# Designs tried in a protein design run: peptides against a protein of PDB entry 2YKT. Part 125

Target 1, 231 residues: chain A of PDB entry 2YKT
Amino acid sequence: SRSEEMHRLTENVYKTIMEQFNPSLRNFIAMGKNYEKALAGVTYAAKGYFDALVKMGELASESQGSKELGDVLFQMAEVHRQIQNQLEEMLKSFHNELLTQLEQKVELDSRYLSAALKKYQTEQRSKGDALDKCQAELKKLRKKSQGSKNPQKYSDKELQYIDAISNKQGELENYVSDGYKTALTEERRRFCFLVEKQCAVAKNSAAYHSKGKELLAQKLPLWQQACADPS

## One batch from the design tools (peptide; made by RFdiffusion4, then SolubleMPNN)

Design b2_p15_6_s2 (from b2_p15_6, 7 letters changed)
Fold by OpenDDE base, seed 5:
Structure b2_p15_6_s2 (fold): chain B 231 residues (1-231), chain A 15 residues (1-15)
Amino acid sequence: as target 1 above (231 residues)
Amino acid sequence: SEFKKLAKEYEERTV
């Protein structure tokens, strides 16, 4: 029946969220944490590299003929420091605005969805059972009427059951339809939340990239000229 | 790699 099909669709939405979306989201969060850790590792490793570069700059500054190159090397290290600071800010946002919030949501969601599905199923079954009961009673009444010497005795009651069945059928269909809309809304809300949080992270990432581009574009011509123009 | 496969799928969907 239409109501049965709609019911199956509704249950499938909840099941998809619980069995596919949420586990996938947990994996996404885990991969995000790994990515964050790797980027933090890059920051740490970069510090060692540019500290070593600073040491080279110190040596240049102590030389007789390469003093100005010392300043260049220091500038290179400093620009990198600024870029890395921006990266760290982006990573904080990545952690706080995406990973943490998604983790909080997914952790709470299992119980919520289970309860929501159970509530829907219970009420759907209740309405279905009530309908089935009325249908069964009507069938029983009709059998009794066929065996009776006075079938007219049951006519009013038959009409009452027919009306009750019609009303209960309509109620069930409406309930299941509303349930399906609710389920779809729940699914969409979860995807939208992910998209919105990812957009926020993307915006912060763009700031990191822009800052790096700006700083390097400003200084690179100067650095490239340093060896050609000794002072 | 898994990444390349995913990237290709993404590109095919967005182009």
Scores: peptide ipSAE 0.000, ipTM 0.367, DockQ to the pose 0.027
Fold by OpenDDE base, seed 4:
Parts: sequence; structure tokens; C-alpha cells
Structure b2_p15_6_s2 (fold): chain B 231 residues (1-231), chain A 15 residues (1-15)
Amino acid sequence: as target 1 above (231 residues)
Amino acid sequence: SEFKKLAKEYEERTV
């Protein structure tokens, strides 16, 4: 029946979220944490590299013929420090605005969806069983009427069952239809949430890239000329 | 998706 088909579709949406989406989201979070860790590692390694560059700048500053290059090397290190600070800010956003929030939601969602599905199933079954019962009673009544010498005795009762069946059928159909819409909305909401959180990360990532580009664009031409005009 | 296509292309170039 139409209602049965819609019921199956509804259950499948919930199952897809629980069995496909949520596990995939957990994996996504895990991969995100791995990525975050790697980027943090880059940050730490970069610090060591540019600290060493500063040391080279110190040596230049102490030299007789390369003193001005010391300042250049210090500027290089400082610019990269600023870029790195921006990366750290991006990483904080990545952690706090994406990973943490997704992790919290996916954990809560398992319990929520299970309860929601069970509630839906229980109510759907209840309505279905009530309908089936009325249909069965009508069939029994009709059989009795056919075997009776006075079929008119059962006419009023038959009409009552027919009306009840019609009403229950309508209620079931509406309930299942609404259930399906609700399930689809729940699915969409989860994808939208992911997209929105990823957009926030993208915005912060863009800021990192922009800052780096701006700083380097400003200073790089100066640094490139440092050796062309020796003092 | 375009991403999947790009990923495949990248893999072909780097591996």
C-alpha cells in the first residue's frame, strides 16, 4: 500500500542517517583531528626553522661586512612568525567551530535518532494495528450478515466500521507522510550544519592565506634587493 | 563531484 511504502521510506531515512551518515561523520571528525595534528606539527617545526634563521641574523649583525643583512633576516623571521600566528588562529577555529561541535552533535544524535525512530515506529504500528482490527471486524460482521435471516440488523454497525476504517486510514496516511517529511528534514539539517561549519573554517582559512600573501608581497621586494646594494 | 575528479588527477600526478 501507499502508506506501507511511505513507511519503509521513512525508516530508510533514519537508518541511512544512523548507519551511513553518522559513522561517516565520525570518520570525518577523526580525519580532521589528524589533519589538525599535522598542521600543529608544521607550526612547531616552523618555529624551530625561523628561530634558527634569527640566529643567522644575529651572526650577520655581528659581522663586519653583512650587518645590514641581519635586519633583513630578522624581518623575514618576523613576517613568518606573523603568518604562523594567523595559522594558529585558523587552527583554533578549525578545532572549536568545526571539530568540537560536530563531535558533540554526533554523540548526542545517536541517542536522539534512536528514540525518534522508535517513537515513530511505535505510533505507526499502533495506528496500523488499530486499522487492521477494524478491517477484520468488518469482515467478520459481513460474514455474519450474509448468513443471517435479517441482514439489516447489522447495517448500522457496518456503517460504523466503514467510517472508522476511513478515518483510521486517513490518520495513518497523514502520520506516515508527516513522518517522512520530518525524517527528510532531519537529514537535510545535518548536512546543512556540516556545510555551515565548514564555511566558517573556510572563512578563517582565507584570512590566513590573505594575511600571508599581504605580508610577503610587502616585504619580499625589499629583501630581494638587499644583496644588490652592499654597504 | 569536482573534488573527486581533482583528487584523482592529483593522485595520478603524484603517485
Scores: peptide ipSAE 0.000, ipTM 0.371, DockQ to the pose 0.021
Fold by OpenDDE base, seed 3:
Structure b2_p15_6_s2 (fold): chain B 231 residues (1-231), chain A 15 residues (1-15)
Amino acid sequence: as target 1 above (231 residues)
Amino acid sequence: SEFKKLAKEYEERTV
């Protein structure tokens, strides 16, 4: 029946969230933590590299013929330091605004969805059982009427059961339909939350990249000219 | 996957 099909679809939405979406989201969070750790590692390794560059700058500054190149090397290291500071700020945002919030939600969601599904199933079954009972009573009444010398005695009761069945059928269909809409809304809300958090991260990442581009664009022409103009 | 197709198309345009 239409109601049975819609009921199946509703349950499948909840099951998809609990069995597919939430586990995938947990994996996404885990991969995010790995990515964060790797980027932190890059920052640390970069510090070592540019500290070594500073050392080369010190040697140039001590030289008789390359003193000005020492300043260039120091500037290169300093610009990198500023870029790395921006990366660290982006990583903090990545952790606090994406990973932590997703983790908190996914841990609470299992209990919530289980309760929501159980509530839906209980009420759906209750309405279905009430409908079945009315149908069974109507059938019993019709059997009594067929064996009676006065069938007209049961006519009013028969009409009452027919009306009750019609009303209960309509109520069940509406309940299941609303249940399906609710389930789809729950699914969409979770995807929307993920999209919104990713947008926030993307904005912070864009700011990081823009700052790096600006700093390098400002200094690179100067650095490129340094060897062509010996002091 | 539609997502993977879109990702490849984006990569081809930006690289």
Scores: peptide ipSAE 0.000, ipTM 0.374, DockQ to the pose 0.025
Fold by OpenDDE base, seed 2:
Structure b2_p15_6_s2 (fold): chain B 231 residues (1-231), chain A 15 residues (1-15)
Amino acid sequence: as target 1 above (231 residues)
Amino acid sequence: SEFKKLAKEYEERTV
């Protein structure tokens, strides 16, 4: 029946969220943490590299013929420091606004969804059982009427059961239909939450990249000319 | 999906 099919679809939505979406989201969070760790590693390694560059700048500053190149090397290291600061800010946002919040949601969601599904199933079953009961009673009444000397005695009661069955059928169909819409909404809001949090990360990432581009674009022409006219 | 297409294009450009 249409109601049975819709019921199966509803249950499948909840099942998909619990068995596919949530595990995948957990994996996404784990991969995000790995990515964060790798970027932290890059930051640390970069610090060593540019600290060594500063040392080269110090040597240039101590030289008789390359003093101005010392300033250039220091500027290169300073620009790196500023870029790294922006990266660290992005990473903080990545951690606090995406990973932590997603983790908090996914840890609570399994229990929530289980309860929601159970509630739906319980009510659906209750309505279904009530319908089945009325159908069974009507069948019994019809059997009694067929064996009776006065079948007209049961006509009003038969009509009452027919009306009750019709009403209960309609109620069940509406409930299952609404249940399906609710389930789809539950699924959609989870994807929307992910999208919204990822948008925040994207904005912060854009700020990081923009700052780096601006700083390098400003200084690179100067650095490229530093060796052309030695002092 | 469009994402998969874009991802493939990105990989081709960055490799």
Scores: peptide ipSAE 0.000, ipTM 0.376, DockQ to the pose 0.024

Design b2_p15_6_s3 (from b2_p15_6, 8 letters changed)
Fold by OpenDDE base, seed 1:
Structure b2_p15_6_s3 (fold): chain B 231 residues (1-231), chain A 15 residues (1-15)
Amino acid sequence: as target 1 above (231 residues)
Amino acid sequence: SEFKKLAQEYAERTN
């Protein structure tokens, strides 16, 4: 029936969120934590590399003929320091605004959705059972009327059951329809939340890349000229 | 979708 089909669709939406979306989101968060750890590792390793570059700059500054190249090497290390500071800020935002918030939401959501589905199922079954009971009583009444010498005696009661069945059927159909709309809205809300948090990550990432591009674009021409114009 | 296909192709190239 129409109501049975709508009921199955509603249950499937809740089951898809609980059994597919939420586990996948937990995995996404785990992969995000791994990515964060790797980027933190890059920052640490880069510090060692550019500290060594500073050492080369110190040697150039002590030389007789390469003093100006020492300043260039120091500037290269300083630009990197500024870029890495921007990366660290991005990582803090990535952790606090994406990973932590998603983790908090997904852990609370499993219990919420289970309760919501159970409540829906209980009420749907209650309405369905009430409808079935009225239909059964009408059938019983009609059988009794067919065997009676005075069928008109049961006409008013028959009309009452027909009216009750119509009302209960309409109520059930409306309930499962609203349930389906609610379930779809819950699913969409979760995807939208993910998209919105990922947009914040994208903005922070853009700021990091922009800062790096700007700093390097300003200094690179000066660094390239340093070897062409010896002092 | 096109994006899903592109993502799969990228994953195959980087593995």
Scores: peptide ipSAE 0.005, ipTM 0.410, DockQ to the pose 0.025
Fold by OpenDDE base, seed 3:
Structure b2_p15_6_s3 (fold): chain B 231 residues (1-231), chain A 15 residues (1-15)
Amino acid sequence: as target 1 above (231 residues)
Amino acid sequence: SEFKKLAQEYAERTN
């Protein structure tokens, strides 16, 4: 029946969230943590590299013929520092605005969805059972009427059961339909939350890339000319 | 890698 099909679809939405979406989201969070760790490692390794560059700049500054190149090397290290600061801000946002919030939600969501599904199933079954009982009573009444010498005495009661069945059928269909819409809304809400949080991270990531581009665009021409104009 | 393949496919769809 239409109501049975809609009921199956509703249950499948909840099951898809619990068995597909949530596990995939946990994996996404885990991959994000790995990515964060790798970027933190890059930051640390880069510090060592540019600290060594500063040392080269110090040597240039102490020389008689390469003093200006010392300033260039220091500027290169400073630009790196500023870029790394922006990267740290990006990582902070990545952790706090995406990973932490998703992790908090996914851990609580299983219980919530299980309860929501159970509530829906209980009420759906209750309405279905009531309908089945009414249909069974009508069938019994019709059998009794067929075996009776005065079948007309059951006519009013038969009409009452027919009306009750119609009403209960409509109520069940409406309930299941609303349940399906609710389930789809729950699913969409979760995807929307993920998209919104990813947008926040993307904005911060864009700031990181923009800052790096700006700093390098400003300084690179100066650095490129440093060896062409010896003092 | 799978990532490179996906990136290439995405680029082809958006260009």
Scores: peptide ipSAE 0.005, ipTM 0.397, DockQ to the pose 0.024
Fold by OpenDDE base, seed 2:
Formats: C-alpha cells, structure tokens, sequence
Structure b2_p15_6_s3 (fold): chain B 231 residues (1-231), chain A 15 residues (1-15)
C-alpha cells in the first residue's frame, strides 16, 4: 500500500543517516584532524626554516659589503611570521568552528536518531494495529450478519466500523507522510549544518590566503631588486 | 553523480 511504501521510505531515511551519513561524517572529522596535524607540522618546520633565514640575515648585517641584504632577509622572515600567524588563526577556526562542533553533533546524534526512529515506529505500529483490529472486527460483524435471521440488526454497527476504518486509515497515512517529511528535514538539517560550518572555515582560509598574497606582492619586488643595488 | 562530475571538472580546470 501507499502507506506501507512511505513507511519504508521513512525508515530508510533514518537508516541512511545512521548507517551512511554519520559514519561518513566521522570519517570526515578524522580526515580533518589529520589535515590539521599536517598543517601544524608545516608550521613548526617553517619556523625552523625562517629562524635559520634570520641567522643568515644577521651574518649579512655584520658584513662589510652586504649589510642591506640583512634587512631584506629579515623582512622575508617577518613576512613569513605574519603569514604564519594567519595560518594559525585559520587552523584555530578549523578546529573550533568545524571539527569540534561536528564531533559534538555526531556523538549526540546516534542516540537522538535512534529515539526518534523508535518513537515513529512505535506510533506507526500502534496506528496500524488499531486499524487492523477495526478491520478484523468489521469482518467478524459481517460474518455474523450473514448468518443472522435479522441482518438489519447489524447495519448501524457496520457503518460505524466502516467510518472508523476510514478515519484510522487517513490518520495512519497522514502520520506516515508527516514522518517522512520530518525524516527528510532531519537529513537536510545535518547537511546544512556541515555546509555552514565549512563556510566559516572557508572565510578564514580566504583571509589567510589574501594576507599572504598581499604581503608577498608588496615586498617581492623590493627583494628582487636588492642585489642590484649595493650599499 | 552529476555533482561529482562537476567537482571533478572544476578540479581539472583550476589546477
């Protein structure tokens, strides 16, 4: 029946969230943590590299003929520091605004969805059973009527059962329909949450890239000219 | 599947 099919669809939505979406989200979070760790590693390694560059700048500053190049090397290191600061801010956002929040949500979601599904199933079954019972009673009544010397005795009761069945059928259909819509909404909500959190990360990432581009664009021409202009 | 294809195409164009 239509209601049975819709019921199956509803259950499948919940099943998909619990068995496909949530595990995939957990994996996404895990991959994010790996990415974060790698970037943190880059940050640390970069610090060492540019600290060494500063040392080269110090040597240049102490030289007789290359003093101005010391300043250039220091500027290079400073630009790196500024870029790195932006990266660190991006990483903080990545961790706090995406990973942590998603992790919190997914950890709570299993229990929530299980309860929601159970509630739906219980009520659906209850309505279904009530309908079945009413149908069975009507059938019994009809059998009695057929065997009776006075079938008209049962006519009013038969009509009552018919009406009751119709009403219960309608209620069941509506309930299942609403259940399906609710399930789809739950699914959409989860995807929307992911998108929104990813947008926040994207904004911070954009800021990082923009800052880096600006700083390098500003200084690179100066650095390129430095060797051509001895002191 | 369509979006996956689009994503792949986008990646190819931007790399």
Amino acid sequence: as target 1 above (231 residues)
Amino acid sequence: SEFKKLAQEYAERTN
Scores: peptide ipSAE 0.006, ipTM 0.407, DockQ to the pose 0.026
Fold by OpenDDE base, seed 5:
Structure b2_p15_6_s3 (fold): chain B 231 residues (1-231), chain A 15 residues (1-15)
Amino acid sequence: as target 1 above (231 residues)
Amino acid sequence: SEFKKLAQEYAERTN
């Protein structure tokens, strides 16, 4: 029946969130933490590299013929420092605005969804059982009437059961329909939350990339000409 | 990689 099919669809939405979405989200968070760790590692490794570059700049500054190249090397290291500062800000936002908030949501969601599904199933079953009972009683009444010498005495009661069945069928269909809409709304809300948090991170990431591009675009022409101008 | 595959699929949908 239509109500049975819609009931199955409703249950499948809840099951999909619990068995597919939430585990996938946990994996996404884990991969995010791994990515964060790798970026932190890059920052640490880069510090050593650019500290060594500063040392080369110091040597240039002490030379007779390459003194001005010392300033160039220092500027390269300073631009890197500014880019890394922006990266650290992005990483803080990545951690606090995406990973932590997603972790908080997914941690408590399993119990909530299980309870919501159970509540829906209980009420759906209750309405279904009540409908089945009325249908069974009508069937019994019709059998009794068919075997009776006075079938007319059961006519009013038959009409009452028919009306009750119609009403209960309508109530069940409406309840299951509303349940399906509710389940889809729950699913959409979770995807929307992920998208919104990822958008916030993307804005911070854009700021990091923009700052790096700006700083390098400003200084690179100067650095490229440094060897051609023996000042 | 899975990433490249997804990126290609995205590009095909958006171009």
Scores: peptide ipSAE 0.005, ipTM 0.418, DockQ to the pose 0.027

Design b2_p15_6_s4 (from b2_p15_6, 9 letters changed)
Fold by OpenDDE base, seed 1:
Structure b2_p15_6_s4 (fold): chain B 231 residues (1-231), chain A 15 residues (1-15)
Amino acid sequence: as target 1 above (231 residues)
Amino acid sequence: SLDKELAQAEAERTN
């Protein structure tokens, strides 16, 4: 029946969230943590490289013929420090605004979805059983009427069961339809939450890239000219 | 609207 098909679809939405979406989201969070760790590693390695560059700048400053190049090398290291600070801010946001919040949501969601599905199933079954009971009683009544010498005695009761079946069928169909819409809304809400959190990450990433581009564009022409006119 | 999107999603799943 249409109601049975819609019921199966409703259950499948909940099952898809529980068995596909939530496990995939847990994996996504794990991959995010790995990515964060790798970026932190890059940050640390870059610090060592630019600290070594500062040492080269110190040597230039101590030289007789390359003193001005010492300042250039120091500026290169300082620009890197500023870019790195912006990256660290992005990473903090990535951790606090995306990963932590997704972890909290996915952990609570399994229990919530199980309860929601159980509630739906219980009520759907209750309505279905009530319908089946009325249909069974009508069938019994019709059988009794066919065997009776006075079938008209049962006519009013037959009409009452027909009306009850029609009402219960409509109620079941409406309940299952609303249940399906609710399930789809729950699914969409979860995807929307992920999209919104990724938008925040994208904004922070854009800020990092813009700051780096700005700083390098400002200084690079000066650094390129430093060797053309030795003092 | 969310309602229109849901209705469309319902139609797609039914086909």
Scores: peptide ipSAE 0.018, ipTM 0.537, DockQ to the pose 0.053
Fold by OpenDDE base, seed 5:
Structure b2_p15_6_s4 (fold): chain B 231 residues (1-231), chain A 15 residues (1-15)
Amino acid sequence: as target 1 above (231 residues)
Amino acid sequence: SLDKELAQAEAERTN
C-alpha cells in the first residue's frame, strides 16, 4: 500500500543517517584531525627551512659584495613568518569551528535519532493497529449480516465502521507522510550544518591564501631585481 | 510542498 511504502521510506531515511551518514561524518572528523596534524607538521618543517634561510641572509650581510642580498633573504623569511601566522589562525578556526562542533553533534546524535525513530514507529503502529481493529470488526459485522434474516438491522453499524476506517486510513497516511517529511528534514539539516561549517573554513582558508598572495605580490618584484642591480 | 517545509525548518534552525 501507499502508506506501507511511505513507512519503509521513512525508516530507511533514519537508518541511512544512523548507519551511513553518522559513521561517514565520524570518519570525516578523523580525516580532518589528520589534516590538521599534517599542517602543524608543515609549520614545524617550514620553520627549520626559513631559519636556515635567515642564516644565509646573515652571511650575505657580513659580505662586502652581497650585503643588500642579506636584506632580501631576511625579507623572504619575514614574509613567510607572516604567512605562517595566518595559517595558525586558520588552523585554530578549523579546529574550533568545524572539528569540535561536528564531534559534539555526532556524539549526541545516535541517541536522538534512535528516540525519534522509536517515537515514529510507536505512533505509526498504534494508528495501524487501530485501523486493523476497525477493519476486523467490519468484517465480523458483515458475516453476521449475511447470516441474518434481517440484514437491515446492521446497516447503521456498518456505515459507522466504514466511516471510521476511512478516517483512520486518512490519519495513518497523513502521519506517515509527515513522518517522511520530518525524516528528510532531519537529514537535510545535518548536511546543511556540515556545509555551513565548511563554508566558514573556506573563508578562513581564503584569508590565508589572500595574505600570502598579497605579501608575495608586493615583495617579489623587489627580490627579482636584487641580483640585477648590484651595489 | 516538501521544499517549503524544508525551507521552514532551515529558517527555524538558522534563526
Scores: peptide ipSAE 0.023, ipTM 0.617, DockQ to the pose 0.136
Fold by OpenDDE base, seed 4:
Structure b2_p15_6_s4 (fold): chain B 231 residues (1-231), chain A 15 residues (1-15)
Amino acid sequence: as target 1 above (231 residues)
Amino acid sequence: SLDKELAQAEAERTN
């Protein structure tokens, strides 16, 4: 029946979220944590590299013929420090605004969806069973009427069952239809949440890249001329 | 509509 088909579709949406979406989201979070760790590793490795560059700048500053190049090397290290500070802020946002929030949501969601599905199934079954009971009673009444010498005795009761069946059928169809819309809304909400959090990450990443580009664009011409203009 | 319901739910989350 139409209601049975829509019921199956509704259950399948909940099952897809629980068995496909949520496990995939947990994996996404795990991959995000791995990516965060790798970026933190890059930051640490970069610090070592630019600390070594500062040491080269110190040696230049102590020299008689390359003193001005010491200042250039220090400026390079300082620009790096500013870029890395911006990266750390981006990583903090990546952790706090995306990973932590998704982790909290997915953990709570397993219990929520299980309860929501069970509630839907219980109510759907209750309405279905009530309908089946009325249909069975009508069938019994009709059999009794066919064997009776006075079928008209049962006519009013038959009409009552027909009306009850019609009402219960309509109620079941509406409930299942609303259940399906609710399930689709739940699914879409989860995807929208993911998209929104990714947009926040994208904005923070854009700020990091923009700041780095601006700082380097301002200083690079000066650094490129440093060897051509000895003091 | 489903989109209207989603918009309402999103508004509630952002408030």
Scores: peptide ipSAE 0.020, ipTM 0.621, DockQ to the pose 0.156
Fold by OpenDDE base, seed 3:
Structure b2_p15_6_s4 (fold): chain B 231 residues (1-231), chain A 15 residues (1-15)
Amino acid sequence: as target 1 above (231 residues)
Amino acid sequence: SLDKELAQAEAERTN
């Protein structure tokens, strides 16, 4: 029946969230943590590299013929420091605004979804059982009427059961339809939350990239000219 | 409609 098919669809939505979406989201969070750790590793390694560059700048500053190149090397290291600070800010946002919030939600979601599905199933079954009972009673009444010498005696009662069945069928269909809409809303809400949190992180990532580009674009022509224009 | 319900749920989540 239409109601049975819609019921199966509703249960499948909840099942898909619990068995596919949530496990995949946990994996996404884990991959995000790995990515964050790798970027933190890059930060640490970069510090060592640019500290060594500063040392080269110190040597140039101590020379008689390369003093201006010392300043250039210091500027290169300083620009990198500023870019790195922007990266660290982006990583904090990545952790706090996306990973932590997704982790909190996904851990609590299993309990919520189980309760929501159970509530739906209980009420759906209750309405279905009530409908089945009325249908069974109508069938019994019709059998009794066929065996009676006065079948007209049962005509009013038959009409009452027909009306009750029609009403209960409509109620069941409406309930299951609303249940399906609710389930789809729950699914979409979870995807939308992921998208919105990812957008916030993407905005901060864009700020990191733009700041780096601006700083380097400003200084690079000066640095490139330094060897061609000795003081 | 389903679209209206979804839009409302999204609004509630962002507020």
Scores: peptide ipSAE 0.022, ipTM 0.627, DockQ to the pose 0.169

